# Ledger of designs, part 13: peptides against a protein of PDB entry 4BOS

Target 1, 163 residues: chain A of PDB entry 4BOS
Amino acid sequence: PVLTRTVVPADNSCLFTSVYYVVEGGVLNPACAPEMRRLIAQIVASDPDFYSEAILGKTNQEYCDWIKRDDTWGGAIEISILSKFYQCEICVVDTQTVRIDRFGEDAGYTKRVLLIYDGIHYDPLQRNFPDPDTPPLTIFSSNDDIVLVQALELADEARRRRQ
Target 2, 163 residues: chain A of PDB entry 4BOS as posed
Amino acid sequence: PVLTRTVVPADNSALFTSVYYVVEGGVLNPACAPEMRRLIAQIVASDPDFYSEAILGKTNQEYCDWIKRDDTWGGAIEISILSKFYQCEICVVDTQTVRIDRFGEDAGYTKRVLLIYDGIHYDPLQRNFPDPDTPPLTIFSSNDDIVLVQALELADEARRRRQ

## One batch from the design tools (peptide; aimed at target 1 A10 D70 W73)

Design b1_p13_7_s3 (made by RFdiffusion4, then SolubleMPNN; from b1_p13_7, 6 letters changed)
Fold by OpenDDE base, seed 5:
Structure b1_p13_7_s3 (fold): chain B 163 residues (1-163), chain A 13 residues (1-13)
Amino acid sequence: as target 1 above (163 residues)
Amino acid sequence: SLPQEFDGPALDR
């Protein structure tokens, strides 16, 4: 089994496309972003006590209007929200630092998904199998730490190629 | 965990 990345478009919505890809078992849909942005805005608007200005860096309403724009970038806040919504751990391996940021690790989820990030772009990760009849895996057990090691190796190789 | 506690990726491009 080999961990590989699927390159998604760099259209300001790569985070949403990447998350959708992994949580849906490998479905590439670049048109998913508008609805995912609205989903996040709806969740944020529903709990202004938790999603305060201290967390958002702007007022609740300002954030909701901002995230629904087609040219704004998602990050840690959006990943955290999507982790809760999909009830899975989202692990992001950073090729600049060769580190993994784990979102939802304290929630007790049984599943995890993986993204790779280079500082300006997100891509989804998947496990490919030697058997051509076995489809790639995008949803892993939260106990599968081997996939995290593989993600670090993938990120390290990517970093070396840029240097 | 609170979102502000994460120093993770901030960009989506």
Scores: peptide ipSAE 0.045, ipTM 0.757, DockQ to the pose 0.120
OpenDDE base, seeds 1, 2, 3, 4: peptide ipSAE 0.036, 0.045, 0.043, 0.043; ipTM 0.735, 0.736, 0.730, 0.740

Design b1_p13_7_s4 (made by RFdiffusion4, then SolubleMPNN; from b1_p13_7, 6 letters changed)
Fold by OpenDDE base, seed 5:
Structure b1_p13_7_s4 (fold): chain B 163 residues (1-163), chain A 13 residues (1-13)
Amino acid sequence: as target 1 above (163 residues)
Amino acid sequence: SLPQSGTRPAEDV
């Protein structure tokens, strides 16, 4: 099995598209972004005590309005929220640093999904199998450390291509 | 550092 990258559009919503892709088992749907932005805003608005200005960097209301814009992109805050919502660990491998940031790692989730990040753009990762009749896998066991190694290898190769 | 949310410079007001 080989871990591969599926390139999604660079339309400021790549994080949302990528997350949707992996949690839905490999469905590319760039049109998912508006609803996912609203979902995040709804979650944030529902708990102003937790999602404080200290966490958001802006007021709760300001953040909710901001994240729903089409020209804003998500990051760690949004990944954390989506991890909680989908009840899975979200692992982001960075091609610039060849590091994996794990979101939801202490929540006890049994599943993990993987994204690749180059400092600007997010793409989803999937495991392809040699058997053409076996569909790619996007949802992994949280105990599958091999996929993390493969992700690091993929990121390292990407980094070398830019050097 | 952790990935940061943001806005594209050309569209950031």
Scores: peptide ipSAE 0.256, ipTM 0.774, DockQ to the pose 0.453
OpenDDE base, seeds 1, 2, 3, 4: peptide ipSAE 0.244, 0.267, 0.242, 0.238; ipTM 0.764, 0.772, 0.765, 0.764; seed 2 fails the geometry check

Design b1_p13_8 (made by RFdiffusion4)
Pose (drawn by RFdiffusion4):
Structure b1_p13_8 (pose): chain A 163 residues (1-163), chain P 13 residues (1-13)
Amino acid sequence: as target 2 above (163 residues)
Amino acid sequence: AMALFEEKAREKL
């Protein structure tokens, strides 16, 4: 089986669309983004002690309004929140310098999902099977460290192809 | 939305 990127629309909401794709087992639905952003705002507003002005670069309320827009990009704050909400490890494979940032690293989730990130775009990763009957898988066991190795290599290859 | 994204991506780069 081969680790594969599926290209989602680069409409400013790719982070949410990619996360949704992998946690729902391979469903592409761009319309999920507004709701996922509202979920983010709900969680950010619920903990102003943690989501402080220093962390957000603005007021808690300003951040909530900002993230609810259809043109702002999700990042580490959003990913950390979505990892907990979905109760899975979200592994971002960064093809800029070829590394993996593992959200939910120490929460003991049983599940793991992967996104590929080039500094501008987010796309979901999935495992494809050469058997006509076996659909792609997007959720992997936390014990499954080999998929992380395959993702690192895909990151190397993706970096080479992009250059 | 895609055009705005590409514009913002070029500025960031």

Design b1_p13_8_s1 (made by RFdiffusion4, then SolubleMPNN; from b1_p13_8, 10 letters changed)
Fold by OpenDDE base, seed 5:
Parts: sequence; C-alpha cells; structure tokens
Structure b1_p13_8_s1 (fold): chain B 163 residues (1-163), chain A 13 residues (1-13)
Amino acid sequence: as target 1 above (163 residues)
Amino acid sequence: REARAAARAAALL
C-alpha cells in the first residue's frame, strides 16, 4: 500500500475540500466549502466564551463573517474545529518543514485523516492498494503510525523537489 | 491579510 496525494483545486477553499474528501472516504466535492464555512461559523458563534478573541485573533462575530467569505483561507483554527466536529484526528504533514501537526490528538479519537500542506495549499492523502478491487482508504486508525511515516516520506520528497 | 493555512494559529485541540 502506498500513500498518495489527490490534488484539489487551489480556489481558497482547498482546506475544506481536502477535509471533506478524507472524512467522506474519498469524495472530491469542490462545492462543499460554503457549507463547511457556515458550519464552522455556526460552531464558533455558538460558543463565544470558548471561541474567544484571544483564540480567534478577532471578535467572534468578525471571525464568523470572515470565515464565511469565499476567499478566506482555513487554517489551524478551522482544522481544530473540523477535527472536533468529525470526531477524528486531522494530521497535517507540512512539506516545507517535514513535520506533522496533529489536531485532536488528545481527544481520544479512534480515527485519523491526513492532509498535506505546502504553506499555501492543502491536499488530501489516501492509501492506495495494489488490489484494484480495494478502494483507496482515507480514514485510518489513530494507532496506524505507518501512515504517518508514509506521510513524512511524501513530505520529504515534495520538499526535495522544491529545493 | 491575516495569516493563512496551518501556521495561522495554534491548535485548539
């Protein structure tokens, strides 16, 4: 089995598309972003005490308005929220640093999904199998450390290509 | 504009 990257559009919503892809088992839907943005805004708005200005860097309302724009980029805040919403670890491998940032790692989730990030773009990762009858896997056990090793290998290769 | 992508903020979880 090999871990591979599925390139999604660079349309400012790549994070949302990538997350949707992996949590839905490999469904590419670039049109998913508006609803995911609204979902995040709804979650943030629902708990202004938790999602404080200190966390958001702006007022709760300002953040909600901002994230619902179609041209704003999701990042760590959104990943954290989506991790909690989908009840899975979201592991982001960074091709610039060859490191994995794990979101939701302390929540006790049994599942993890993986994204690859190059500093300005997110793509989803999937495991492909040699058996053509076995579909790619996007949802992994949170105990599957092999997939993290494979993700680091992908990141290292990508980094070397850019240097 | 605001910082983007994963480096934008610390993780909440």
Scores: peptide ipSAE 0.054, ipTM 0.775, DockQ to the pose 0.098
OpenDDE base, seeds 1, 2, 3, 4: peptide ipSAE 0.053, 0.051, 0.051, 0.048; ipTM 0.759, 0.766, 0.773, 0.759; seed 1 fails the geometry check

Design b1_p13_8_s2 (made by RFdiffusion4, then SolubleMPNN; from b1_p13_8, 10 letters changed)
Fold by OpenDDE base, seed 1:
Structure b1_p13_8_s2 (fold): chain B 163 residues (1-163), chain A 13 residues (1-13)
Amino acid sequence: as target 1 above (163 residues)
Amino acid sequence: LEARAAARAAALL
């Protein structure tokens, strides 16, 4: 089994596309972003005390309007929210630092998904199997630390290729 | 590079 990267469009919604891909078992749907943006806005709006201006950098309402734009970028806040929504750990391997940031790591989720991030773009990761008829796996056990090692290896390779 | 991308390393949950 090999961990591989599926390149999704760099259309300002790559985070949403990537998350959707992995949590839905490998479904590439670049049109998923509007709904996911609305979902995030809904969650943020539902708890203005937690999602405060201090966290958002703008008022709760302003953030909700902003994130629903089709040209604004998601980041850590969105990943955190999506981790909780999908009840899975979201692991982001950064090719610039060769480190993995884990979102939802303390929530006790049994599943994890993986993204690769280069500082400006997110892509999903998947495990491919030798049997060509076996579909790739995007949802891993939270006990599967091998996949994290493989993700770091991918990040190292990616970084080296950009040197 | 937008602020949201730059803040990727921050974890809230």
Scores: peptide ipSAE 0.049, ipTM 0.758, DockQ to the pose 0.100
OpenDDE base, seeds 2, 3, 4, 5: peptide ipSAE 0.048, 0.046, 0.048, 0.046; ipTM 0.740, 0.746, 0.730, 0.734

Design b1_p13_8_s3 (made by RFdiffusion4, then SolubleMPNN; from b1_p13_8, 10 letters changed)
Fold by OpenDDE base, seed 1:
Parts: structure tokens; C-alpha cells; sequence
Structure b1_p13_8_s3 (fold): chain B 163 residues (1-163), chain A 13 residues (1-13)
């Protein structure tokens, strides 16, 4: 089995597209972003005490309006929210630092999904199998540490290509 | 620059 990257469009919504891809088992839908943005805004709006200005960098309402724009970038806040919503770890391997940031790591989730990030763009990761008739896997056991090693290897290779 | 900063993957929550 090989961990591979599926390149999604760089259309300001790559994070949402990537998350949707992995949590839905490998469904590429670049049109998923508006609904995901709305979902995040709804969650944020539902708990202004937790999602405070200190966390958001702006008022709760301002953030909700901002994230629902089609040209604003999602990041760590959105990943954290989506991890909780989908009840899975979201592991982001950074090609610039060759490290993995794990979101939801302390929640006790049994599943994890993986994204690759280069400082600007997010893409989803998937495991391809030798049998061509076996579809790629995007949802892994939280006990599967091999996939994390493979993600680091993939990131290291990507970093070398950029140097 | 705001977009780039907002897209960072550093753990915040």
C-alpha cells in the first residue's frame, strides 16, 4: 500500500475540499465548500463563549460572516471544528517543516484522516492498494501509525523537490 | 497576507 496525494483545486477552498474528500471516503467535490463554510459558521455562532474574540481574532459575528465568503482561507480553527464535527483526528503533514499537526488528538477518536499542507495549499492523502480493483482508503485507524510515517516520507520528498 | 495567516495549520484549539 502506498500513500498518495490527490491534488485539489487551488481555489481558496482547498481545505474544505480536502477535508470533504477524506471524510467522505474519497469523493472529490470542489463545490462542497459553501456548505462546509456555513457549517463552521453555524458551529461558531452556537457557542460565542468558547469561540471568543481571543480565539477568532475578531468578533464571533464578524468571523461567521468572514468564513462564509467564498474567497477566505480556512486554517487551524476550521480544522479543529471539522475534526470535532466529523469525530475524527485530522492529521496535517506540513511539507515545509516535515511535521504532523494532529487535530482532535486528545478526543479519543478511533479514526483519522490525513491532509498535506505546503503553507499555502491543502491536499488530501489516500492509501492506494496493489489490487487496482480495491478503492483507495482515506479513513484510517487512529492506531495506524504507519500511515503517519508514510505521510512524513511523502512530505520529506515534497520538501526535497522544492529545494 | 491575512489569507495566508488564516490558512496556517498550527494547532490553536
Amino acid sequence: as target 1 above (163 residues)
Amino acid sequence: REAAAAARAAALL
Scores: peptide ipSAE 0.048, ipTM 0.756, DockQ to the pose 0.084
OpenDDE base, seeds 2, 3, 4, 5: peptide ipSAE 0.047, 0.046, 0.045, 0.047; ipTM 0.754, 0.744, 0.742, 0.747

Design b1_p13_8_s4 (made by RFdiffusion4, then SolubleMPNN; from b1_p13_8, 9 letters changed)
Fold by OpenDDE base, seed 1:
Structure b1_p13_8_s4 (fold): chain B 163 residues (1-163), chain A 13 residues (1-13)
Amino acid sequence: as target 1 above (163 residues)
Amino acid sequence: LEAAAAKRAAELL
């Protein structure tokens, strides 16, 4: 089995598209972002004490309005929220640093999904099988450390190619 | 806690 990258559009919503792809088992839907943005805004709005200005960098209301824009970028806070919502660990391998940032790592989730990040763009990762008729896997066991090693290898290769 | 930590980490990167 080989871990591979599926390139999604660079349309300011790549994070949402990528997360949707992996949590839905490999469904590419570039139109998913508006709903996911609304979901995040709803969660944030529901708990202004937790999602404070100190965490958001802006007022709760301002953040909710901001994240629902089509041209605003999702980041770590959005990943954290989506990890909790989908009840899975979201692992982001960074091609610039060749490191994995793990979201939801201490929540006790049994599942993990993987994204690859180059500093501005997110793409989903999937495991391809030798049998071409076997669909790729996007949801892994949280005990599957092999996939993390493979993700690091992909990131390292990507970094070398950019040098 | 995790959200705050994640945001801080992202700001450092």
Scores: peptide ipSAE 0.027, ipTM 0.667, DockQ to the pose 0.047
OpenDDE base, seeds 2, 3, 4, 5: peptide ipSAE 0.023, 0.024, 0.023, 0.027; ipTM 0.629, 0.645, 0.627, 0.661

## One batch from the design tools (peptide; aimed at target 1 A10 D70)

Design b1_p14_1 (made by RFdiffusion4)
Pose (drawn by RFdiffusion4):
Structure b1_p14_1 (pose): chain A 163 residues (1-163), chain P 14 residues (1-14)
Amino acid sequence: as target 2 above (163 residues)
Amino acid sequence: AEFEARVAQLEAAS
């Protein structure tokens, strides 16, 4: 089986669309983005002690309004929140310098999902099977460290191809 | 080319 990128629209919401795709087991639905952003705002507004002005670069309320827009990009704050909400490890494979940032690293989730990130775009990763009957898989066991190795290699290859 | 096309999509969506 081969680790594969599926290209989602680069409409400013790719982070949410990619996360949704992998946690839902392979469903592409761009319309999920506004609701996922509202979920983020709900969680950010619920903990102003943690989501401080220093962390957000603005007021808690300003951040909530900002993230609710259809043109702002999700990042580490959003990913950390979505990892907990979905109760899975979200592994971002960064093809800029070829590394993996593992959100939910120490929460003991049983599940793991992967996104590929080039500094500008987010796309979901999935495992494809050469068997006509076996659909792609987007959720992996936390014990499954080999998929992380395959993703690192895909990151190397993706970096070479992009250059 | 793919990267640049996708960046153009971001600009258009903004």

Design b1_p14_1_s1 (made by RFdiffusion4, then SolubleMPNN; from b1_p14_1, 10 letters changed)
Fold by OpenDDE base, seed 1:
Structure b1_p14_1_s1 (fold): chain B 163 residues (1-163), chain A 14 residues (1-14)
Amino acid sequence: as target 1 above (163 residues)
Amino acid sequence: DELARREEELRRAR
């Protein structure tokens, strides 16, 4: 079993596509972004006290309108929201820094999913099995620290290829 | 804070 990435389109919605891929068990659907953007906007709008201008960098309403555009990028705010929505830890391994940012790590979730980020693009990660009849795994136990090690190794190798 | 750092690093600037 090895950890690999599935390259999703670089269409400004790679974060959403990648999250959808992993939380749905390996379903590649680049058309998922509009609905996920609406979901983000709905959640942001539902709690203006928490999602304040201080956090958003713009008014709550402006952010909601902005994130629903088809050409805007999601970030940590979106990942945090999606972690809560899907009730799973979202781990982002960054190839630039070779570090993992974990979202929802203190929420007591039993599941984790993994993304790889290179500074300009998100891709989902999955575990492939030798048996071709066993589909790739995208949802891991939150106790599976081996997958985090494998993710760091994958990111480090990617970084070295660029150096 | 940590969230601010994550925002800066995990959201590509346009």
Scores: peptide ipSAE 0.508, ipTM 0.906, DockQ to the pose 0.053
OpenDDE base, seeds 2, 3, 4, 5: peptide ipSAE 0.412, 0.351, 0.478, 0.323; ipTM 0.887, 0.868, 0.904, 0.858

Design b1_p14_1_s2 (made by RFdiffusion4, then SolubleMPNN; from b1_p14_1, 6 letters changed)
Fold by OpenDDE base, seed 2:
Structure b1_p14_1_s2 (fold): chain B 163 residues (1-163), chain A 14 residues (1-14)
Amino acid sequence: as target 1 above (163 residues)
Amino acid sequence: SELEARLAEIEAAK
């Protein structure tokens, strides 16, 4: 088994495409972003007390309008929201720092998914199997620390290639 | 998809 990177389009919605890919079990859908943006906006709008201006950096309504634009980038706030929504840990390995940021790590989720981030672009990670009839795995046990090591190895290799 | 199904549930609950 090998952990591999699936390159998604380098557009303003790469985070959403990547998350959709891993949480749906390896489905590449570049057209998923508008729906996912709306999902996030609906979640934020539903709880203005929690998703306050202090958290969002703008008013609740302004954020909802902003995130629904097709040219705005998702980040930590959106990952946190999606982690809660899908009830899974989202692990992002950064190729610049070779570190993993874990979202939802304290929530007690039994599942985790992995993304790789280079400072501007997100891609999903998957585990490929030698058997061609066995589909790639994108949803891992939250106790699977081997996959985290493999993700760090991928990030380290990526960093070295840029040097 | 799971996303579509859950989105529909949220919308129906409003």
Scores: peptide ipSAE 0.032, ipTM 0.593, DockQ to the pose 0.025
OpenDDE base, seeds 1, 3, 4, 5: peptide ipSAE 0.030, 0.031, 0.029, 0.032; ipTM 0.606, 0.605, 0.601, 0.594

Design b1_p14_1_s3 (made by RFdiffusion4, then SolubleMPNN; from b1_p14_1, 7 letters changed)
Fold by OpenDDE base, seed 5:
Structure b1_p14_1_s3 (fold): chain B 163 residues (1-163), chain A 14 residues (1-14)
Amino acid sequence: as target 1 above (163 residues)
Amino acid sequence: DELERRLEELEAAR
């Protein structure tokens, strides 16, 4: 089994496209962003006490209007929200630092998905199998630490190619 | 669309 990267479009919605890809089992849909943005805005608006200005960096209403724009980037806040919504751990491997940020790690989820991040762009990760008839895997057990090692190796290789 | 379905369910529960 080999962990591979699927390059999604370098638009302002790469995070949403990448998350949708992994949580839906490997479905590439670049048009999912508007609905994903509305989903996040709806969740944020539903709990203004938790999603406060201290968390959002702006008022709840301002954030909701902002995230629904087609040219705004998603980040840690959005990943945290999506982790809770999809009830899975979202692991992001950073090619600049060769570190993994784990979102939802303390929630007790049984599943995890993986993204790769280069400081600007997000892409989804998948496990390919030797048998061509076996489709790639994007949803892993939260106990599968091998996939995390493979993600680190992939990130380290990417870093070496840039230096 | 699965995402749209889930969004509708969330909005209905709000």
Scores: peptide ipSAE 0.024, ipTM 0.621, DockQ to the pose 0.025
OpenDDE base, seeds 1, 2, 3, 4: peptide ipSAE 0.018, 0.024, 0.019, 0.022; ipTM 0.575, 0.616, 0.576, 0.614

Design b1_p14_1_s4 (made by RFdiffusion4, then SolubleMPNN; from b1_p14_1, 7 letters changed)
Fold by OpenDDE base, seed 3:
Structure b1_p14_1_s4 (fold): chain B 163 residues (1-163), chain A 14 residues (1-14)
Amino acid sequence: as target 1 above (163 residues)
Amino acid sequence: DELAARLAEIEAAR
């Protein structure tokens, strides 16, 4: 089994496309972004006491309007919200630093998904199997430390290619 | 404020 990267379109919605891909078991849908943005906005709007300016960096309403724009980029706040919504740990491996940021790691989720990030673009990661009839795996056990090692190896290789 | 605290930790670790 090998961990591989599926390159999604390099648009301003790559985070949403990547998250959708991994949480849906490997479904590539570049058109999912509007709904994902709306989902996040709905969650934020539903709890203005929790999602305050201290968390959002702007008012609740301003954030909702901002995230629903088709030209705004998702980041750590959106990943955290999506982790909570999908009830899974989202692990982001950074190819520039060869580090993994874990979102939702203290929530007690049994599942984790992985993204790879180069400072600008997000892509989803999947495990491929030798058997061609076995579909790639995108949802891993939160106890699967091997997949994290493989993600770091993948990121390190990417970093070396750029040096 | 749990999310804000977690985000701050992540940023500090970078």
Scores: peptide ipSAE 0.021, ipTM 0.580, DockQ to the pose 0.028
OpenDDE base, seeds 1, 2, 4, 5: peptide ipSAE 0.016, 0.014, 0.021, 0.014; ipTM 0.543, 0.527, 0.599, 0.527; seed 5 fails the geometry check

Design b1_p14_2 (made by RFdiffusion4)
Pose (drawn by RFdiffusion4):
Structure b1_p14_2 (pose): chain A 163 residues (1-163), chain P 14 residues (1-14)
Amino acid sequence: as target 2 above (163 residues)
Amino acid sequence: AAALAAEIARARAA
């Protein structure tokens, strides 16, 4: 089986579309983005002690309005939130310097999903099978550390190809 | 930067 990127639209919401794709088991639905952003705003507004002006670079309300736009990019705050909501580890494979940032690292989730990130774009990763009957898999066990190794190598390859 | 902007514009037009 081979770790594979599926290219989602680069419409400013790729982070949400990629997360949705992997947590739902391989469903591409760009229309999920507005709802996922509203979910983010709901959670950010619910904890102003944590989501402070210092963390957000603006007021809590300003951040909520900002993230609800269709043209703002999701990042670490959004990923941390989505990891908890979906109760899975979200592993972002950064092809800029070839490393993995593991959201939900210490929450003991049983599940793990992967995104590939080049500093500008987010796309989901999945495992493809050479058997005609076996569909791709986007959710992996937290025990499954080999998929992280394959993702690091894919990051190396992706970095080489992009250059 | 221009290529990225064009890419985003095409994606949003679709």

Design b1_p14_2_s1 (made by RFdiffusion4, then SolubleMPNN; from b1_p14_2, 7 letters changed)
Fold by OpenDDE base, seed 1:
Structure b1_p14_2_s1 (fold): chain B 163 residues (1-163), chain A 14 residues (1-14)
Amino acid sequence: as target 1 above (163 residues)
Amino acid sequence: AEEVARLVAAARAA
């Protein structure tokens, strides 16, 4: 089995598309972003004490309005929220630093999903199997550290290609 | 939350 990247559109919503892809088992739907943005806004609005201005960098209401725009970028705060919502660890391998940032790693989730990030774009990762009739896997055991090694290898290769 | 805050800006992407 090999870990591979599915390139999603760079349409300001690549994070949401990528997360949706992996948590839904490999469903590519670039139109999923508006609903996911709304979901995040709903969660943030529901807990202004936790999602404070200090965390958001703007007022709770301003953030909610901002994230629901179709041209605003998602990042770590959105990943953290989505990790909690989907009850899975979201592992982001960064091709610039060749490191993995793990979101939800202390929550005790049994599942993990993986994204690859290059500083301006997110893509989902999937495991492909030798049997072409076996569909790719996007949801892994949180104990599957081999997939993390494979992700680092993939990121390192990507970094080398750019330099 | 604090760890998330440190990574917020750096992890933004289109």
Scores: peptide ipSAE 0.064, ipTM 0.739, DockQ to the pose 0.046; fails the geometry check
OpenDDE base, seeds 2, 3, 4, 5: peptide ipSAE 0.063, 0.060, 0.061, 0.062; ipTM 0.720, 0.725, 0.717, 0.733; seeds 2, 3, 4, 5 fail the geometry check

Design b1_p14_2_s2 (made by RFdiffusion4, then SolubleMPNN; from b1_p14_2 with L4I I8V R10A)
Fold by OpenDDE base, seed 2:
Structure b1_p14_2_s2 (fold): chain B 163 residues (1-163), chain A 14 residues (1-14)
Amino acid sequence: as target 1 above (163 residues)
Amino acid sequence: AAAIAAEVAAARAA
């Protein structure tokens, strides 16, 4: 099996598209972003005590309005929220540093999904199998460290390509 | 991890 990257559009919503892709088992739907943004805003609005200005960098209401814009970028805050919502570890391999950031790593989730990040763009990762009848896998065991190694290898290759 | 998390916390992507 080989870990591969599915390139999603760079339309300011790549994070949401990428997360949706992996948590839904490999469904590419760039039109998912507006609903994903609303989901995040709803979660944030539901808990102003936790999602404080200190966490958000702006008031709860301001953040909710901001994240629902079609041109605002997602990042760690949104990944953390989505990790909690989907009850899975979200592992982001960074091609600039060849490191993996694991969101939800202490939550005890049994599943993990993987994204690749280059500093300005997110893409989803999937495991392809040699058997053509076996569809790609996007949801892994949280104990599957082989996929993390493969992600690092993929990131390292990408890094070298940009050097 | 904390230092990395802090850096990632400010990171955004399009």
Scores: peptide ipSAE 0.036, ipTM 0.708, DockQ to the pose 0.045
OpenDDE base, seeds 1, 3, 4, 5: peptide ipSAE 0.035, 0.030, 0.032, 0.034; ipTM 0.720, 0.708, 0.686, 0.702; seeds 1, 3, 4, 5 fail the geometry check

Design b1_p14_2_s3 (made by RFdiffusion4, then SolubleMPNN; from b1_p14_2 with L4V R10A)
Fold by OpenDDE base, seed 2:
Parts: C-alpha cells; structure tokens; sequence
Structure b1_p14_2_s3 (fold): chain B 163 residues (1-163), chain A 14 residues (1-14)
C-alpha cells in the first residue's frame, strides 16, 4: 500500500474540501465548503462559553460571520472543531517542518484521517492498494502508526522537492 | 485538541 496525495483546488477552502474528502471516504467535492463553513459557524455559535474571544481572536459572532465568507482560510481552530464533529483524529503532516500535528489525539477516537499541509495549502491523503478492485482508504485506525510514518516520508519528499 | 489548536491557532491555509 502507498500513501498518496490528492490535490484539491487552492480556492481558499482547501481545508474544508480536504477534510470532507477524507471523512467521506474519498469524495472530492469542492462545493462542500459553504456547508462546511456553516457547520463550523453553527457549532461555534452554539457554545459561546467555550468558543470565547480568547480562543477565536474575535467575538463569537464576528468569527461566525467571518468563517462563513468564501475567502477566509481555515486552520487549527476549524480542524479542532471538525475533529470533534466527525469524532476522528485529524492528523496534519506539515511539509515545512516534517512533523505531524494530531488533533483529537486525547479524545479516544478509534479513527484517524490525514491531511498534508505546506503552510498555505491543505490536501487530503489516501492509501492506495495494489489490488485495483480495492478502493483507496482515507479513514484509518487510530492505532495505525504505519500511516503516520508514510505521511512523514511523503512530507519529507515534498520538502526536499521545494528546497 | 484544544491545546493543540491553541498552539498552532494562527496556522491557516487557502
């Protein structure tokens, strides 16, 4: 099995597209972003005590309006929210640092998904199998550390390519 | 998740 990257559009919504891709089992749908943004805004609005100005960097209402714009970038806050919503660990391998940031790692989720991040763009990762009849896998066991090693290898290769 | 999110909260991508 080989871990590969599916390039999604760089349209300001790559994080949402990438997350949707992996949590839905490999469905590429760039049009998912508006609904994903609304989902995040709804979650944030539902708990102003937790999603405080200290966490958001702006008022709860301001954040909700901001994240629903079609040109605002998703990041760690949104990943954390989506990890909780989808009840899975979201592992982000960073090609700049060749390290993995794990969101939801302490929540006891049984599943993990993987994204690759280069500082300005997110893409989803998938495991391809040699059997052509076996579709790519995007949802892994949270105990599958082999996929993390493969992600690091992929990131290291990407890093070297940009040097 | 919250701690990790806070650590890299400024990380954004388009």
Amino acid sequence: as target 1 above (163 residues)
Amino acid sequence: AAAVAAEIAAARAA
Scores: peptide ipSAE 0.036, ipTM 0.735, DockQ to the pose 0.043
OpenDDE base, seeds 1, 3, 4, 5: peptide ipSAE 0.039, 0.032, 0.028, 0.032; ipTM 0.729, 0.715, 0.688, 0.695; seeds 1, 3, 4, 5 fail the geometry check

Design b1_p14_2_s4 (made by RFdiffusion4, then SolubleMPNN; from b1_p14_2, 5 letters changed)
Fold by OpenDDE base, seed 5:
Structure b1_p14_2_s4 (fold): chain B 163 residues (1-163), chain A 14 residues (1-14)
Amino acid sequence: as target 1 above (163 residues)
Amino acid sequence: DAAVAALVAAARAA
């Protein structure tokens, strides 16, 4: 079994496309972003006390309008929200630092998904199996430490290629 | 808070 990345479009919505891919078991849908953006906005709007200007960098309402634009970037806050919404740990391996940032790690989720991040772009990760009849896996056990090791190896290789 | 804001900024991507 080998961990690989599926390159998604760099269309300002790569985070949403990547998350959708992994949580849906390997479904590539570049058109998923508008709905996911609206979902984020709805969740943020529902709790203005928590999603404050200090967290958002702008007013709650301004953020909601901003994130619904088709050209604005998702990041850590969106990942945190999506982790909670999909009830899974979202692990982001960074090719620049060769580290994994884990979102939702304290929530007790039984499942984890993985993204790879290069500083400006997100892609989803999947495990491919030797048996060609076995489809790739995108949803892992939160106890699967091997996949984290494989993700670090993948990121390290990517970093070396870029250096 | 500031720590969360810093993390948000660092993880932004298109």
Scores: peptide ipSAE 0.045, ipTM 0.708, DockQ to the pose 0.046
OpenDDE base, seeds 1, 2, 3, 4: peptide ipSAE 0.028, 0.024, 0.024, 0.039; ipTM 0.686, 0.667, 0.669, 0.721; seed 4 fails the geometry check

